# Peptides against a protein of PDB entry 2AUS: the designs that were tried, part 1

Scores and structures below are computed, not measured.

Target 1, 323 residues: chain A of PDB entry 2AUS
Amino acid sequence: ADIKREVIVKDDKAETNPKWGFPPDKRPIELHIQYGVINLDKPPGPTSHEVVAWIKRILNLEKAGHGGTLDPKVSGVLPVALERATRVVQALLPAGKEYVALMHLHGDVPEDKIRAVMKEFEGEIIQRPPLRSAVKRRLRTRKVYYIEILEIDGRDVLFRVGVEAGTYIRSLIHHIGLALGVGAHMAELRRTRSGPFKEDETLVTLHDLVDYYHFWKEDGIEEYIRKAIQPMEKAVEHLPKIWIKDSAVAAVAHGANLTVPGIVKLNAGIKKGDLVAIMTLKDELVALGKAMMSTQEMIERSKGIAVDVEKVFMPRDWYPKLW
Unless a header shows other numbers, all headers, positions and changes below count from the first letter of the chain.
Peptide ipSAE is a variant of ipSAE made for these designs: the mean of its two directions, with the distance scale d0 fixed at 1.0 Angstrom where the peptide's residues are scored. Compare it only between designs on the same protein; published cut-offs may not carry over.
The geometry check fails a fold that doesn't show the stated peptide or that is severely misdrawn somewhere.

## One batch from the design tools (peptide; made by RFdiffusion4, then SolubleMPNN)

Design b1_p13_2_s2
Fold by OpenDDE base, seed 3:
Structure b1_p13_2_s2 (fold): chain B 323 residues (1-323), chain A 13 residues (1-13)
Amino acid sequence: as target 1 above (323 residues)
Amino acid sequence: MEELEERIRELEE
């Protein structure tokens, strides 16, 4: 998520009308909520589905969805997309995750051996999904991006781990324990990151949401609830972006595919088949889609379908129909 | 609201 993608400008003279659309920072509070994502600190105990039901009750919402299940006993970062933004969670499913885990060893192991063996688990690992998972129990590979040991206290090992989506930390700890020759289990787990969402000033509890909603509804103070909800555009920060002309926005908002002439600027390194975010020149999310061309092809070609539009988010009336 | 707040506190304990 923190990788600054290069931006290639195709049309340096393209302007945007300031009267069209609703930039993320200019949405009225009701519209901000309709296109919002909460960076929730999920408590241990409830399921991710129960927590989503609570948020809908607190904020009086019809729809919400989460950016990737946490087990009941697991706390931390759970992105919850609201109302019109609910389907933006599809951008978070393939995103990397970070956890802090406490591993308990079933025997004494020298610290140097713990450090050496855990370092061998960085890279490609083979996993079998646990019985409780909704996924098929086929053997699969997953990437461990990094392991950072934070503390070793006898048999207790506190560590940070960055992983590919759908890596099971419980299974990782079990395999580390086997490699150490003593066995191990997961004592505690907290998710500290889900793609662009992390432990920062935007992280809020269910209690915070109750208080902030009360301040808005009873006292007329919208500032707290406004800060507690991120714009849906936050949920696509980790994706490659394509910025389009004002004249192309309404067509894409009606479900038309993006053609090459509509592109103003784009990120470098887009490949055919990548999930991409289609943005306005005001950084509003129009749609998600599948790239039908590389970045290089989108620069070199004068015509053709650049993006197959899969999901529209922007309302049809924010920009005028210019076709 | 109060009943909801109390129940949310119980979920965060």
Scores: peptide ipSAE 0.020, ipTM 0.612, DockQ to the pose 0.710
Fold by OpenDDE base, seed 5:
Structure b1_p13_2_s2 (fold): chain B 323 residues (1-323), chain A 13 residues (1-13)
Amino acid sequence: as target 1 above (323 residues)
Amino acid sequence: MEELEERIRELEE
């Protein structure tokens, strides 16, 4: 999420009509909810599915989905995509995660040795999925991006860890314990980040959602519920983007593939096969798709399919048909 | 690290 992507402009004369679409900052409250994502502070105890069911009841929603399961005992950042935005969670599943973990050692180890061994777990590690995972129990590599030791108190080690999606912190702690020669287990775990969603002012509890919904429905105050829900575009901030002409928006919203002439600007470093977000010039999410060209090919070519459109989010009527 | 990963693999088999 933190990688600043260069923006390459193909058409510097392209303008957008301010009367078309609904920019993320200009959606009526009902429409904002329909295209929203909650940065939920999941409590310990319930499953991620139970929490999604509660949010649907609290906010009177037909559909919702979460951006990656947290175990019942695990608290923290759970993105919950609402209604029309529900399928944006596919952009969050492959995104990096951050956790704060408490590791309990089963023996005494000098602090210098703890620090040295934990630093060796930065980089590529071999993991076996836990028995309870529906994933085939094949050994697989995962990347640990960083380990930051926050506190060491005797046998208790509090640390921050940034990891590739589908890294098991419980397994990591078990392996650290083996490397230390004393064994270890995970005492506590909190997720502090899921892609673009982190512990910040947008993080809300289930209680906050109850109160904010009541303030809106009973008192007519929409401000709190508006702030508690992020636009669905937040859920794609970590993806490479392609911005398209107003004349191409309705075609893509009808499920047509994006062709090279429709591109106004794009991020550098897109590779063939990458998941990309197709955006309007007003930063509205039109669709997610698979890049069929690199950034360089999209610049050099005058024609061809740039993006295979996999999932449309924008309604077909927000922009006029200009074909 | 490679030796440790190999040893972990041996212990998890």
Scores: peptide ipSAE 0.000, ipTM 0.359, DockQ to the pose 0.013
Fold by OpenDDE base, seed 4:
Structure b1_p13_2_s2 (fold): chain B 323 residues (1-323), chain A 13 residues (1-13)
Amino acid sequence: as target 1 above (323 residues)
Amino acid sequence: MEELEERIRELEE
């Protein structure tokens, strides 16, 4: 998620009208909520769906959705997209995850052997989905990006792990235990990252949300609830971006595909078929779509469909129709 | 969590 993508400028003279749109930092509180994502600290116990239902009740919302299920017993980072932002979770589902896990070994193993064996699990692993998964129980590969051992206390191993979406940490721990020869199980699991959402000052509890909503509704203090809700643009920070002319915004907001002449700047390394975020010059999310060209093709070509627009987020009236 | 569920119920009444 932290890969800084190079930005290639196609039109260095492109200006944006400050009167058009609603930049993420300038949204009125009601509009901020309508286009919001909560970085929720999910408690252990409830399902991710129950937690989303509670957020809807607390904040008096019609719609919300989460950026990838946490099991009932698993705590930590659960992005919850609100109202008009609900569909932005599509960007988060395939995003990498980080966890802190406590593994309990079923026998004594020398620390050096634990460290050596766990390092061998960095890279590609073969997993079988658990019985409780709605996913077909086919063998699949997943990437373990890194394993960082935090603490070893006898048979208890605390570690941080970065993984590809849909990697099962319980299965990883089981396989580590087998490789150690003693067996192991997952004692505790917390998710510390979901794409661009991490454990930071933006992480809030359900209790915080109750209190912050009351401060706003009863006391007129919007500051806390404003800080507790991130702009939907946060949920696409990990995607490659294409920034478009003001004259192209209204067309894309109406569901028109992005054509090459509309592009002002774009990230390097876009491939055909990639999920991309279409942004205004004020860093407002217009739409998500599928790249129909590479970055290089978008630079070299004067015409053609650059992005097949799949999901529009921006209202049609934020920018004028210039056609 | 029980306290949270209670507070949420109070908000629904």
Scores: peptide ipSAE 0.022, ipTM 0.700, DockQ to the pose 0.108
Fold by OpenDDE base, seed 1:
Structure b1_p13_2_s2 (fold): chain B 323 residues (1-323), chain A 13 residues (1-13)
Amino acid sequence: as target 1 above (323 residues)
Amino acid sequence: MEELEERIRELEE
């Protein structure tokens, strides 16, 4: 998620009309909510689905969806996409995750050995999905990006771990325990990051949402609820981006594929098959799609389908039809 | 949880 992507400019003379669209920072509160994502601090106890249902009740919403399930006992960062932004969760499902975990060892192990063995679990690991997972129990590889030991207290090991999406921390801890020779289990787990969403000033509780909605509806104070909801564009910050001409926006908003002439600038390192965000020059999310060309092909070619548009977010009327 | 449900009900009334 933290990889700075180079921006390649194809058309340095491309301008945008300030009267068209609604930049993320200029949306009226109702429109901001319609295109919003909450960085929710999920409490331990409820399912992720129950929490989404409560958010819908609290905020009087028809639709919402979460950016990746947390088990009932797991707390922390749960992105919840609202209303017209609901389908932006598809960008978050494959995103890397970070957790803080408490591992309990079933025997005494010297601290030096704990540190050495846990370091060996950085990189590729083989996992089996748990029995209760809807995922077929096939052996799969997952990446552990980093393990940071925070504290060791006898048999209790507190650690931070960055992982590929769908890595099971419970299974990781089980394998660490086997490698240590004593066995281990997961005592506690908190998710501290889901792609671009982390523990920061944007993290809010269900109680905060109740209060902030009340302040808006009863007192006319929108500042709190506005701050509690991130623009949907936040949910795609980790994706490679393609910025398009104003003249291409309405066509893409109608579900047309993005063609090469519509591109103003793009991130380096796009590969064919990558999930990409199509943006306006005002950093508004138009659509998500599959890259049909590499960055290099999008630079070198004068024509062709650059992106197969899979999901449109922008309303059809924000930009004029210029075709 | 019960307190949250009560507060949600109060806002729905």
Scores: peptide ipSAE 0.022, ipTM 0.696, DockQ to the pose 0.104

## One batch from the design tools (peptide; made by RFdiffusion4, then SolubleMPNN)

Design b1_p15_5_s3
Fold by OpenDDE base, seed 4:
Structure b1_p15_5_s3 (fold): chain B 323 residues (1-323), chain A 15 residues (1-15)
Amino acid sequence: as target 1 above (323 residues)
Amino acid sequence: SAEELKKELEERLNK
């Protein structure tokens, strides 16, 4: 998420009509909810699906979906996409995750050895998915991006870990324990990050949502519920972006593929096959799609399909049909 | 009510 992507401008004269669309900061509260994502602090105990059901009940929603399962015992960052934004969770499933974990060692190990061995687990690791996983139990590689030891108290090791999506921290801790020679288990786990969603001022509890919805419905105070819900565009901040002309927006919103002439600016480093976010010049999410060209090809070519549009989010009427 | 919903939520989280 924190990778600043260079922005390449193809058309520096492209303007946007301020009357068209609904920028993320200018949505009426009802529309903001319809295109919202909650950075939920999932409590320990309930499943991620139960928590999504609670959010739907609390906010009187028809649809919602979560950005990646947390186990019942695991707390912390659970992005929950609402209503029309529900499908944006597809962008979050492959996103990196961060956790704070408490590892309990089954024997005494010198701190220097703990630090040395845990550092060896940075990089590529081989994991087998647990039985409860919807994923086939095939051996697979996963990346551990970083391990930061926060505290060592005898046999208890508190650490921060950044991992590729679908890395099992319980399995990592088990293997660390084996490498230390004493064995270990996961005592506690909290997710502190899911792609662009982290522990910050946007993190809210289920209790907060009850209160904030009530303040809006009974007292007419929109401020709290507005702040508790992030625009769906937050859920794609980590993706490479392509910004399009106003004249291309309606076509893409109708499910047409993005062609090269529609591109105003784009991020560097897009590869063929990448998941990309198609944005308006007002930073509104139009659609997610698969890049059919690299950034370089999108710059050099005058025509062709740049993005195969897979999922449209923007309503068809926010921008006029200009074709 | 919000209070009833909080109570039900608390009862669920305490299980």
Scores: peptide ipSAE 0.409, ipTM 0.921, DockQ to the pose 0.131
Fold by OpenDDE base, seed 1:
Structure b1_p15_5_s3 (fold): chain B 323 residues (1-323), chain A 15 residues (1-15)
Amino acid sequence: as target 1 above (323 residues)
Amino acid sequence: SAEELKKELEERLNK
């Protein structure tokens, strides 16, 4: 998620009409909510689905969805996409996650041995999904990007861990405990990151949302609820992007595939089959799609389908039909 | 009301 992607410009003369569309920073509050994502601090206790139901009730919404389930006992970063943005969660499901975990050891182990063994779990690990998961219980490889030990207090080990999507921290801790020879279990777990969403100033509670919504509805103060909701474009920051001409926007918003002539600029390193975000020159999310070409092919070719459009977000009327 | 919603929320979070 933290890889700065190079931007390659194909058309340096391409301009955008400032009267068309609604840039993320210029959306009226109602429209901002319709295309919003909340960086929710999920409390321990409720399910992720119960929390989404609460958000819908608090904000008087018809639809919402979350960017990756947290177990009932797990707290922390739960991105919740609202209304017209609900489908943007598909960009967050495959995104890397970070957690802070408390591991309790079932015996005494020297600190040096704890540190050495935990370091060996950086990289590829083999996991079985737990019985309670809707996922087929096949052995699968997952990547542990990093393990950072924060504190060791006797048998309690507090650590930060960055992992590939769908890595089970409980299973990781179980395997660490086996490798240490004493066994271990997960005492506590908090998610500190889900793709582009982190523990930062944008993190809000359900209580905050109640207050902020009432400040808007009763007192006419929109500032708090506006800050509590991120634009849907935040949910695609980690994806490779393709920026398109104003003349291509309406076609893509109608579900047409993106063709090479519509591209103004794009990120380096796009591969065929990658999930990509199609953006306007004003950084508005038009659609998500599957790259049908590499970045290099999109530069070298004069024609062809660059992106198979899978999910349209932009309304059809924000940009004029220029065909 | 906001207060009623907070109360109901607290009652659910404390279960």
Scores: peptide ipSAE 0.409, ipTM 0.920, DockQ to the pose 0.131
Fold by OpenDDE base, seed 2:
Structure b1_p15_5_s3 (fold): chain B 323 residues (1-323), chain A 15 residues (1-15)
Amino acid sequence: as target 1 above (323 residues)
Amino acid sequence: SAEELKKELEERLNK
């Protein structure tokens, strides 16, 4: 769910100079690509790494990274961050995911029982990561936010599922099958959401990217490639945000920690240790960092380190150095 | 060319 975060204003008189920076909607096409994220429809077959390699080849890029591995057989939403935006994928790792899954039951089960048992899997579940996962194979809890049964056709159950990051749908289906007493396996899986990225008009294929890049390079038509690439700021929409003064932007862009006096406005509900996005008053991503204070502490205190800056995205020269 | 890249992509996706 898009957690609507309240915005608390600390400085209602803070203005921004329109000559400084490059707002997400005003970037030249080359700069837009350098700070871009593609909402890719990953085809079934290739690995997520192969797909990233294809994007790099198609768009003539030096670097790119994906916002969370899809298995070779799994299709759907794969955010791919480009060039200078590559490290924004770290914001997508903790983000919730949605899938549509086809579960095949190994025996006949009444529909009422299927519905009842699947409802019991909403909430906290215990999982063990699969053998192929880079994650240590320790038992861990994961949240299933919702299960929506779309269709039941005999032994085939089509369902939508919203899950915490790193929930394994194959393991969920296996456990549902055990609870039903007949066993089950995952027949098909598609990812329909990864944080702020979903199946919408921004979803593009590798074929689309080939066409759109060539329309730009050969025909001079930038519109298609511009629409196919989202600004990197899209990849942080789900994070709590802190908006800073123009006078603080250059310091943070140089890797300085954000101090309390630099804050203009912030989201409610920030806790110490949370990943936060540091934004300009033009909604440009300056940096990602770790909150060193709660929202309440950032309001009440006049000084101190608010955010430990972990990753800068903004170039150092977009805003003037005022220190 | 775009056509060559599409062809290579299709050949990869059909495997």
Scores: peptide ipSAE 0.417, ipTM 0.922, DockQ to the pose 0.131
Fold by OpenDDE base, seed 5:
Order: sequence, then C-alpha cells, then structure tokens
Structure b1_p15_5_s3 (fold): chain B 323 residues (1-323), chain A 15 residues (1-15)
Amino acid sequence: as target 1 above (323 residues)
Amino acid sequence: SAEELKKELEERLNK
C-alpha cells in the first residue's frame, strides 16, 4: 500500500473543466455516502457479513460490501464499501494486511530462539487454507512482508505481522510453534491494516455510526458522518492509477475500454494484467480495469486498448459525452 | 430510535 509510484505525464497541456464531476472532497453528504467506504473497527463476535448487515441497517443502505473477511473472533480494520461504491472492495481483497497477534507457546522457549525463529518466517511461506475457507485446500505460497515482535512474556508472544492477502495468521503461528519445537496457537488476533485502511482517526465503531447518523438525521449535523465515511477513492490509493482526459471520462463511464489517446498521466511500473484504477484529472475514480499494456507501452504507443474496463463506478452524467 | 438500536446492538455483541 505504501509503494510510492512515480507519475509519468503523457500530456502536460491537458486541462479539466471544474464544472464537471464531483471531486472526492466536494461531494454533497448524500453523494459522499453513496460513494463511501467506512474504515470499520469490527468488534469480536459477529461475522463480517453480520457487521455489513448492521451498517446497512444503521445507515439505511440498500447495498454494502466488505474489503476482506475477518473471522468472528477477530477484531479491527474492516473496510466496508457503501451503495454505489460496493464493488470497490475488489481493489481491497488482494491488498496486503497487517495484524497484531498474540501467540501462546505450548512450552518454554528462550527469548533469543523465539526471535531468531520468527525472523526466519519473513518472506515466502507455504500454507494450506483452513477447512472453513471458500478457497480450495491446495498448498500455496504467501508472503510475510515483516514480523515485528512487540512483547515476549514467558509463553505469550505479541507481534505485528504484515502479510499478503489470504495469509492465515493461525497457520503461521502453528508453523512457528512447530519450528520452535513446542507447538503454539493463536490466542488473539486483531487486524490493524487492510491496504490503505489502517488504525487511525478514520477508524469508527458500529456505535459511532449509530450516533453519527442520528446527529445528521435528527440534528442536521453532517460533520461526524462525513468524517466517518471515506471517499471510495481511498479504497484504490494502493493501486496503480491512470488519469484520463475529460473527453474520455464519459466513454469509460459507459463501459468503453480505455484507449491510449485518452491517457494524460499514469503511474510507472504497470504491467500487463495488473488491476488499475482509472481516474479523472480531479482524482475521481471512474473505473477499475485490467491493464492490457505496460506503462512503457502506454507511453510509446499512439493507439490501442490500454485498459479493459471491468467495473465502472462513476455515473454516466458527471461528464459530458464528447464523442 | 438511536437508543433502541444501540441497545439491540449491545445485546448482540454481548452474546
């Protein structure tokens, strides 16, 4: 998520009409909600689906979706995309995750050995998905980006871990326990990050959402509910971006593929097959799609399909048809 | 009401 991507400008003379669209910071509250994502602090107990159902009830919404399942007992960062933004969760599902975990060892192990062995689990690990997962129970590799031991108290090891999406921390802890020779289990787990969403001032509870919604509906105070909901563009911050001409926006909003002439600027390091966010010059999310070219090909070519558009978010009427 | 909804939420989270 924190990968700074270079921006390559293809058309430095491209201007945007300030009258077109709704930049993320300039949406009326109702529109902000329709294109919103909540950084929810999921409580322990309910399923991620139950929590989404609660949000729909609290905020009087027809649709919502979450950016990656947390087990019932797991608390912390659960991005919940609202209404017209619901499909933006597809950008969050493959995003890296961070957790704080409490591992309980089944025997005494010297602290130096704990630290040494846990450090060996940084990098590629082999996992088997748990029985209850919708994922095929095939052995698969996952990346552990980092392990940071926070505290060791006898047999209890508190640690922070950054992982590739679909890494099972319970399985990681089991393997660490095996490597230590004593066995271990996961006592507690909290998710502290899901892609661009982290524990910060934007993290809100279900109780907060009840209060903030009522402050808006009963007292006319929009501030709290506005701050509690992030623009859907937040959910794509970690993706490579392609910024397009105003003249291309309406076509993409109608589901047309992005062609090379529509590109104004783009991130470096896009590969063919990457999930990319198509943005306006006002940083509005138009669509998600699959890159059909590399960044270099998008710069060097004068024509062709740059992005196969998979999901449109922007309404068709925010920008005029210029074709 | 907000209070009724909070109460129902609390009852659900305490189970």
Scores: peptide ipSAE 0.403, ipTM 0.919, DockQ to the pose 0.132

